# Designs tried in a protein design run: peptides against a protein of PDB entry 2FGR. Part 30

Target 1, 331 residues: chain A of PDB entry 2FGR
Amino acid sequence: SSVTLFGIVDTNVAYVNKDAAGDSRYGLGTSGASTSRLGLRGTEDLGGGLKAGFWLEGEIFGDDGNASGFNFKRRSTVSLSGNFGEVRLGRDLVPTSQKLTSYDLFSATGIGPFMGFRNWAAGQGADDNGIRANNLISYYTPNFGGFNAGFGYAFDEKQTIGTADSVGRYIGGYVAYDNGPLSASLGLAQQKTAVGGLATDRDEITLGASYNFGVAKLSGLLQQTKFKRDIGGDIKTNSYMLGASAPVGGVGEVKLQYALYDQKAIDSKAHQITLGYVHNLSKRTALYGNLAFLKNKDASTLGLQAKGVYAGGVQAGESQTGVQVGIRHAF

## One batch from the design tools (peptide; made by RFdiffusion4, then SolubleMPNN)

Design b1_p10_6_s2 (from b1_p10_6, 7 letters changed)
Fold by OpenDDE base, seed 1:
Structure b1_p10_6_s2 (fold): chain B 331 residues (1-331), chain A 10 residues (1-10)
Amino acid sequence: as target 1 above (331 residues)
Amino acid sequence: TEVYIGSDEL
């Protein structure tokens, strides 16, 4: 049996030119290139091709030393794996987010990531961004000549909010083809939540693809998120992403990513463009810089996620520029 | 139990 202690400490100096009041924010932020984390994982060979596993992982906030505490909310799973694939019990990335966020060239963190996995409707559930779930059972297939899949179900445990029942129930999965330079995936999910104390279904469909040309990688996402409300009509967002990355001089990587968020309920779009650079000082330590521009139109109030500095919205129709310069250390 | 220190993720 084995146990691995692992982690990432990623801390940056960050700036955004606008907050909700129109003022600039700057300071020390976290998780600009990779989410800072501390984890324990392990495996036990049970014989016959069967393995047990565990994974405990929490987020690290290097700017304040985890002043709000530490938990294993990133992942807290026990698993069985073998030739049949892997079954996981416990809080984790839901299968749809686990697979489809892999096409995000900014690793679902900092000011550059795809923001489609979001609570678009002021959902009152804890995980209404569609990223993780409590009480989750997941199954992942092996890779069969490129084809793979994942499925998940999360129990609501009769959680209620207002008149809404079944809050936190998740059902979802993906199918994928991963072979050599090509990756493509389709994900479907439904999560039960509440909006304004009323039962709401969060439906999500996501298509992702990437191709590695060696000299550069292209990646794309197409997503629709729909909060289906019994009263007030559906809150639908169509999100689009296109990104490219390329190695630079054998020690660096440059990334460029564009995203469009078409927020149908408010008939408003937001455009995000991010330029990133990572400079590897070693296999474990990197310097990085991100420059992001977020243009909100009309009633859109989206903000860049400069974690530890400012991750809130801006005034309707306002544009926001963000910068992060930091150190990532993996151990 | 063997104990390792290191991230597979960068």
Scores: peptide ipSAE 0.328, ipTM 0.868, DockQ to the pose 0.806
Fold by OpenDDE base, seed 3:
Structure b1_p10_6_s2 (fold): chain B 331 residues (1-331), chain A 10 residues (1-10)
Amino acid sequence: as target 1 above (331 residues)
Amino acid sequence: TEVYIGSDEL
């Protein structure tokens, strides 16, 4: 059997030119290139091709030394794996987010990521962004000639908010084709939540694809989220992403990504464009810089996620510029 | 139990 201690410390200087009052924010932020983390994982060979596993992982906040404490909310799983694939028990990425965020060239972190995996409707559930779930059982298939899939179910355990009695129930999965330079996936999920104390279904459909040309990689996402409310109508968002990355001089990577968020309930669009660069000082240490522009139209109030500095919204119809410059170290 | 220190994934 084995146990591995691992982690990442990623800290940056960040700036955004507008907050909710129209003022600039700047300071020391976290997780600009990769999410800072501390974890333990291990495996045991049980014989006959069967293995047991565990994974415990929590987020690190280098700017304040985890002033609010430490937990294993990133992942806390026990698993069995073999020729049949892998079964996981415990809090984790839901299968849909685990697969479909892999097409985000900014790795679902910092000011540049695809922001489609979001709570679009002031949902009152803890995980209404569709990223993780408590009480989760997951299954992942092997890869069969490129074809693979993942499925998950999370128990609500009769959690209530207002009149909603099934909060936190998740059902979802993906099918994918991963072969050489090509990846393509379809994900479907439904999560039970509450909005304004009323039962609400968060439905999600996501298509992703990427192709690695060797000299560059192209990646794309198409997503629809719907918060289906019994009263007040559906809150629907269509999100689109297109990105490219390329190696630079054998020591760096440049990334450019565009996203469009069409927020149907407020008839308003937001446009995001991000330029990123990572400079590898070693296999474990990198310098990075991100430059992001977010243009809100009409009633849109989206803000860039400069974690540790400012992650709130802006005034309706305002544009925001964000910068992060930092160090990532993996141990 | 064998103990390791280090990330393989970034």
Scores: peptide ipSAE 0.329, ipTM 0.867, DockQ to the pose 0.807
Fold by OpenDDE base, seed 5:
Structure b1_p10_6_s2 (fold): chain B 331 residues (1-331), chain A 10 residues (1-10)
Amino acid sequence: as target 1 above (331 residues)
Amino acid sequence: TEVYIGSDEL
């Protein structure tokens, strides 16, 4: 049996030129290249090709030393694995998020990531971004000649908000093909939540693909999220992403990513473009810089996610520029 | 139980 202590500390200086008041924000932020974390994981060989596992992981906030506390909300699972794949019990990334965020060249982190996995509708559930779930059972297949899949179900445990009585129920999964330079996936999910105290379904469909040309990698995402409300109509967002990355001089990586968020309920679009660079000082330590530009149109109020500095919205139709420069250390 | 600190993988 084994136990591994692991983590990442990623801290940056961040700047955004506009907040909700039109003022600039700057300071020390967290998780600009990778989400800072502390974790414990382990395995036990049970014989016959069966293994038990556990994983406990929480987010670290290096700017304030976890002033709001520490928890295992990133992952808290026990598992069985073998030739059949892996079954997990406990809070984790939902299968759709776990797979489809892998096409984001910014790893769902910092000011550059694909922001499609979002609460688009003022959903009142704790995980209405579609990223993680409590009370989750997940199953992941082995890779069979490139083909793989993951499925998940989360119990609502009769959690209520207003008249909604199934808040936090998740069902979803993906199918994928991962072979050499090619990856492609389709994900589907439904989550029960509440909006304005009324039962609401968060439906999600996501397509992702990437290809590694050796000299560069291309990656793309197509997503639709739909909050189905009984009153007031559906809140639908179509999100698109296209990105490229390339190694630089054997020690660096440059990334460029564009995203479009077509917010149908407000007939408004937002455009995001991000340039990132990572410089590896070692296998475990990197310097990085991100430059992001977010253009809101019409009623759109999206803001860049400069975690620890400013992650709020801007005024309708306003543009925001963000910068992060930081250190990532993995142990 | 063997105890490890860190991972060789990022």
Scores: peptide ipSAE 0.327, ipTM 0.867, DockQ to the pose 0.739
Fold by OpenDDE base, seed 2:
Structure b1_p10_6_s2 (fold): chain B 331 residues (1-331), chain A 10 residues (1-10)
Amino acid sequence: as target 1 above (331 residues)
Amino acid sequence: TEVYIGSDEL
């Protein structure tokens, strides 16, 4: 039996040139290259190839020392694993986000990530971004000749908002092929939520692929998110991403990523482009810099996610520039 | 129970 204490502290100086009032924001931010975290995990060999596991992980906010408190909302699972794969019980990444965010070269963190996994419809559920779920059961297959899959179901436990009676129910999964330099995946999910106190289905389909050429990696995502409402019509967003990364001098990595968010309900697009650099000072410590540009068209109000400084929207049709420079330390 | 500190996750 084993227990591991682990974590990451990632803190940056961040700047954005516009907030919702058109003013600049700057200060000390968190999680620019990796999400800051503290965790405990462990395993027990039960014999015959069967293992028990646990995982407890919470987010750290280095700018304020977790003034709002600490919890295990990143992951709180118990598991059994073996030749059959792994079964997990408890709050975690849903299988669709766990697999499909792996194609984001910014790892769903800082001002540069793919923002498709979002609450596009002012959904009233706690996890309407499609990233994690409470009351989750998950199953992950082994890798068989490249083929792998994951499935999940989250219980709603009769959670109600307005007339919606199944808020928080999730069903979803992915199929994938991971072999050598190639990765490709298809994910499907449905989550029950509420919008304006009325039952709403959040449907998601995502395609991802990457190829590692050794000298560079290419990665792409195609996603459709649809909030299906009985009254007021559907809220649909088509999101696209294309990125490239390359090692630099054996101690660095450069990343460039473009994303397009076609917001059909408001007939408006947003364009995001991000340049990132990571410089490894050691195996555990890195310096990093991110430069992001977000252009909103028409009624679009999207903002860059400078966590700890400013993560709100901008005025309709406005552009935003963001910068992060920071230190990441893993222990 | 063996106790470890640290991981290779970044």
Scores: peptide ipSAE 0.324, ipTM 0.866, DockQ to the pose 0.820

Design b1_p10_6_s3 (from b1_p10_6, 7 letters changed)
Fold by OpenDDE base, seed 5:
Structure b1_p10_6_s3 (fold): chain B 331 residues (1-331), chain A 10 residues (1-10)
Amino acid sequence: as target 1 above (331 residues)
Amino acid sequence: MEFYIGSDEL
């Protein structure tokens, strides 16, 4: 049996030129290149090709030393694995997010990530961004000639909000093809939540693909999220992403990513463009810089996620520029 | 039980 202690500390200086009041924000932020984390994981060989596993992982906030506390909300699983694949019990990334966020060249963190995995409708559920779930059972297949899949179900445990029952119930999964330079996936999910105290279904469909040309990688995402409400109509967002990355000088990586968020309920679009650079000082330590531009149109109020500095919205139709420069250290 | 610090697989 083994136990591994692991983590990442990623801290940056961040700036955004506009907050909700139109003022600039700057300071020390977290998780600009990778989400800062502390974790414990382990495995036990049970014989016959069966293994037990555990994984406990929480987010680290290097700017304030986890002033709001530490928890294992990133992952808290026990698992069995073998030739059949892996079954996990406990809070984790839902299968759809686990697979489809892998196409985000900004690792679903900092000011550059694909922001499609979001609570678009003021959903009252704890995980209405579609990223993680409590009370989750997940199954992941082995890779069969490139083909793989993951499925998940989260129990609602009769959680209620207002008149909404079944809050937090998740059902979803993906199918994928991962072979050499190619990755492609389709994900489908439904989550039960509440909006305004009324039952709401969060439906999500996501397509992702990437290809590594060696000299560069291309990646793309297509997503539709719908919050299906009985009153007021559906809140639908179509999100699109296209990104490229390339190695630079053997020690660096440059990334460029564009995203479009077509917010149908408010007939408003937002455009995000991010340029990132990572400079590896070692296998474990990197310097990085991100430059992001977010253009909101019409009623759109999206803000860049400068975590630890400012992650709120802006005024409707306003543009925001963000910068992060930081250190990532993995241990 | 073996104890490891860090992942060799970054």
Scores: peptide ipSAE 0.251, ipTM 0.850, DockQ to the pose 0.659
Fold by OpenDDE base, seed 1:
Structure b1_p10_6_s3 (fold): chain B 331 residues (1-331), chain A 10 residues (1-10)
Amino acid sequence: as target 1 above (331 residues)
Amino acid sequence: MEFYIGSDEL
């Protein structure tokens, strides 16, 4: 049996030129290139090709030393794995987000990531961004000639918000083809939540693909999220992403990613473009810089996620520029 | 039980 202590400390100097008041924000932020984390994981060989596993992981906030506390909300699973794949019990990434966020060249963190996995409707559930779930059972297949899949179900445990009686129930999964330079996946999910104290279904469909040309990688996402409300109609967002990355000088990586968020309920679009650079000083330590532009149109109020500095919205129709320069250290 | 330190698999 083994136990591994692991983590990432990623801290940056960050700037955004506009907050909700139109003022600039700047300071020390976290998780600009990778989410800062501390974790314990381990495996036990049970014989016959069966293994037990555990994974406990929490987020680290290097700017304030986790002043709000530490928890294992990133992942807290026990698992069995073998030739049949892996079954996981506990809070984790839901299968759809686990697979489909892999196409995000900015690792689902900092000011550059695909922001489609979002609470678009002021959902009152804790995980209405579609990223993680409590009370989750997940199953992941092996890779069979490129084909793989994942499925998950989360129990609501009769959690109520207002008149909604099934809050936190998740069902979802993906199918994928991962072979050499090619990856492609389709994900479907439904989550029960509440909006304005009323039962709401968060439906999500996501298509992702990437191809590694050696000299560069291309990656794309197509997503539709619908919050289906009994009263007030659907809140629908179509999100699109296209990104490219390339190695630079054997120790660097440059990334460029564009995203479009078509927010149908407010007839408003937001455009995000991010340029990123990572410079590896070692296998464990990197310097990085991100430059992001977010253009909101009409009633759109999206903000860049400069964690630890400013992650709120901006005024309707306003554009935001963000910069992060930081150090990532993995141990 | 073996104890390891590092994110080498991340």
Scores: peptide ipSAE 0.258, ipTM 0.853, DockQ to the pose 0.712
Fold by OpenDDE base, seed 2:
Structure b1_p10_6_s3 (fold): chain B 331 residues (1-331), chain A 10 residues (1-10)
Amino acid sequence: as target 1 above (331 residues)
Amino acid sequence: MEFYIGSDEL
């Protein structure tokens, strides 16, 4: 049996030129290249190819020393694994987000990531961004000649908000093909939530693909998120992403990513473009810089996610520019 | 039981 202590400390200086008042924000931020974390994990060989596992992981905020406290909300699972794959019990990434965020070249963190996994409708559930769930059971298949899949179900435990009595229930999964330079996946999910105290279904469909040419990698996402409401009509967003990355000089990586968020309920689009660079000082330590531009049209108010500095929206139809420069250390 | 320190993801 083994136990591993692990973590990442990622801290940056960040700037955005506009907040909700039209003023600039700047300071010390967190998680610009990778999410800062502290974790414990372990395995036990049970014989016959069967293993037990555990994983406990929480987010670290290096700018304030976790002033709001520490918890294991990133992952808190016990598992069995073997030739059949892996079964997990406990809070984790839902299978759809675990697979489909892998096509985001900015690793779902900082000012550059794909922002499609979002609460688009002021949903009142705790995880209405479709990223994680409480009370989750997950199953992941082995890889069979490239083909693999994952499935998950989260219990609502009779959580109520207003007249909604199944808040937090999740069902979802993906199918994928991962072979050599090619990856492609299709994910489907439904989460029960509430909007304005009324039962609402968050439906999600996501297609992702990437190809590694050796000299460069291309990656793409297509997503539809729909909050289905009995009153007030559906809140639908179509999100698109295309990105490229390339190694530079044996110790660096450059990334360029574009995303479009077509917010149908407000007939408004937002365009995001991000340039990133990572410079590896060692296997475990890197310097990085991100430059992002977000253009809102019409009634769109999206903001870049400069965690620890400013992650709020902007005025309708306004553009925002963001910069992060930081250090990532893994131990 | 063996105890290790270090991330394998990077």
Scores: peptide ipSAE 0.255, ipTM 0.851, DockQ to the pose 0.698
Fold by OpenDDE base, seed 3:
Parts: C-alpha cells; sequence; structure tokens
Structure b1_p10_6_s3 (fold): chain B 331 residues (1-331), chain A 10 residues (1-10)
C-alpha cells in the first residue's frame, strides 16, 4: 500500500489589453502552463491482479493563498483496477474531456488552450462546460492493440433548476486508437442542464487526432456543442483546432495553436492564435511564456482565460491580446 | 504503508 503527496505551483505575471470596459488588466495570475494543484493518491494491491486506489486533488491559487478555500473538486475518486481496466467512483474529469483535452497542446490551461469545452449558452448547471461531473461512475478499458475506450454516467440525484429536472445527469464516452506516434479519438456526451430555468440538453461530439513525427507533433480537434432548449431554439457552436509543437535545444518546447469558434446562434466567429514556449530548468521546474490573440467578429465576446487576473469577456467584435510569463514547479 | 512525495505526470 502506498500514499503519494503531489502538487504543482504555477504562478505568472499576466496582461490582457482589454476587459469588458475596454481597459487593460495586469497582475499576478495562476496556472499558465499547468493547473496549480495539491493532491493525495494511493494504491493497494488486493492480490490476483486487483488493485484499490484513491485520488484526492484540489486547485491551488498561489496569488491569494486560496482565499476562497480549498476543496477536492478536481478529482475525488475511489477505484478498482485490474486486467479488466479501471472503475472509478466520485467527482472526476468526464471520460470525453479526459481523452479529448489530451489533444490540446496547452493542456487545457492558461490563455492558449482550446476553449471548445465551454458553457456556450449560460447554462445554470455547475459543470456545463462538459469538463467534470459530480456523482460520476467511470470505466476505462485496457489498451488492446491500440484500441481503448472510456464510459461515464453521472447521477442527477433529482436536482432541479426552475422547471428543469434531472440537472447534472451525464452520459458519455469515447473510443480511441493509440498506437506509437498516432492517436485518434471520437467522443460523445449528453448532459442535462437548465437555461433560463428551462430544461436543456447539452450535446457534444468531439473528434481528436495527433501524430508525433519525433521532430514535431501535430494535433487537431473538431467539436460541436449544442444546447437544445425547449423554447428559443438551439445554441450551437462548431469549434476547430490545429496545433503544432516541437522540442527546442533539448530543454525547451515551442507550441503554436489556432482555434476557430463558430457560434451559430449569434452568427459570429472568434479566432484564437497562441504561441507558447516552455523552458525546462529541471524535470520539475520550468519557465514559460504565452502570447495569445483572440479576434472576435460581429457579436462574439470571448475572452482569454488569464486566471487570477482577468477571465471575463470583451465587448462585441473586439480583439484581445494576452501575455503570461511564469514559473511552474512540480513536487 | 509507503509514503512518497512527487508528481509523476510531467
Amino acid sequence: as target 1 above (331 residues)
Amino acid sequence: MEFYIGSDEL
């Protein structure tokens, strides 16, 4: 039986040139290269190839010392694993986000990530971004000749918002092929939520692929999210991502990623382009810099996620530039 | 019971 204490402290100086008022914001931010976290995990061999596990992980905010408190909302699972794969009970990444965010070269954090996993419709559910769920049961298969899959179900526990019932119910999964330099995955999910106090289904389909050429990696995502409302019509977003990364001088990595968010309900597009660099001082410590440009068209109001400084929207049709320079330390 | 300190996921 083992218990591991682990974590990441990632803190940066961040700048965005526009907020919702058109003013610049700058200061000390968090989680620019990796999400800052504190966790405990462990395993017990039960014999016969069966293992028990636990995982408790919460987000750290180094800029304010977790002024709003600490919790295990990143992951709080107990597991059984063996030759059959792994079953998890508790709050976690849903299987679709766990797999499909792996194609994001910015690791779903900072100002550079793919922002498709989002609440596009002012959904009133706690996890309407499609990233995590409460009351989750998950199953992950072994890798069989490259083929693997994950499935999840989250109980709604009769949660209601307005006239909407079954809020927080999730059902979803992915199928994947992971072999050598190639990865490809298809994910499908539905989550029950509310918009304006009315029942709404958040449907998601995501296709991801990557190929590692050794000297560089290419990665791509295609996603559709649809909030199906009983009244007012569907809120649909088509999101596209293409990225490349390459090692630099044996101690660095450069990343370039483009994303397009086609927001159909407002007939408006947003374009995101991000350049990132990570410089490894050791296996555990890195310096990093991110430069991101977000171009909103027409009625689009998207903002870059400079966590700890500014993560809100901008005025319709405005463009935003963001910078992060920071230190990541893992223990 | 063994105790460890360290991130494996970097």
Scores: peptide ipSAE 0.241, ipTM 0.847, DockQ to the pose 0.723

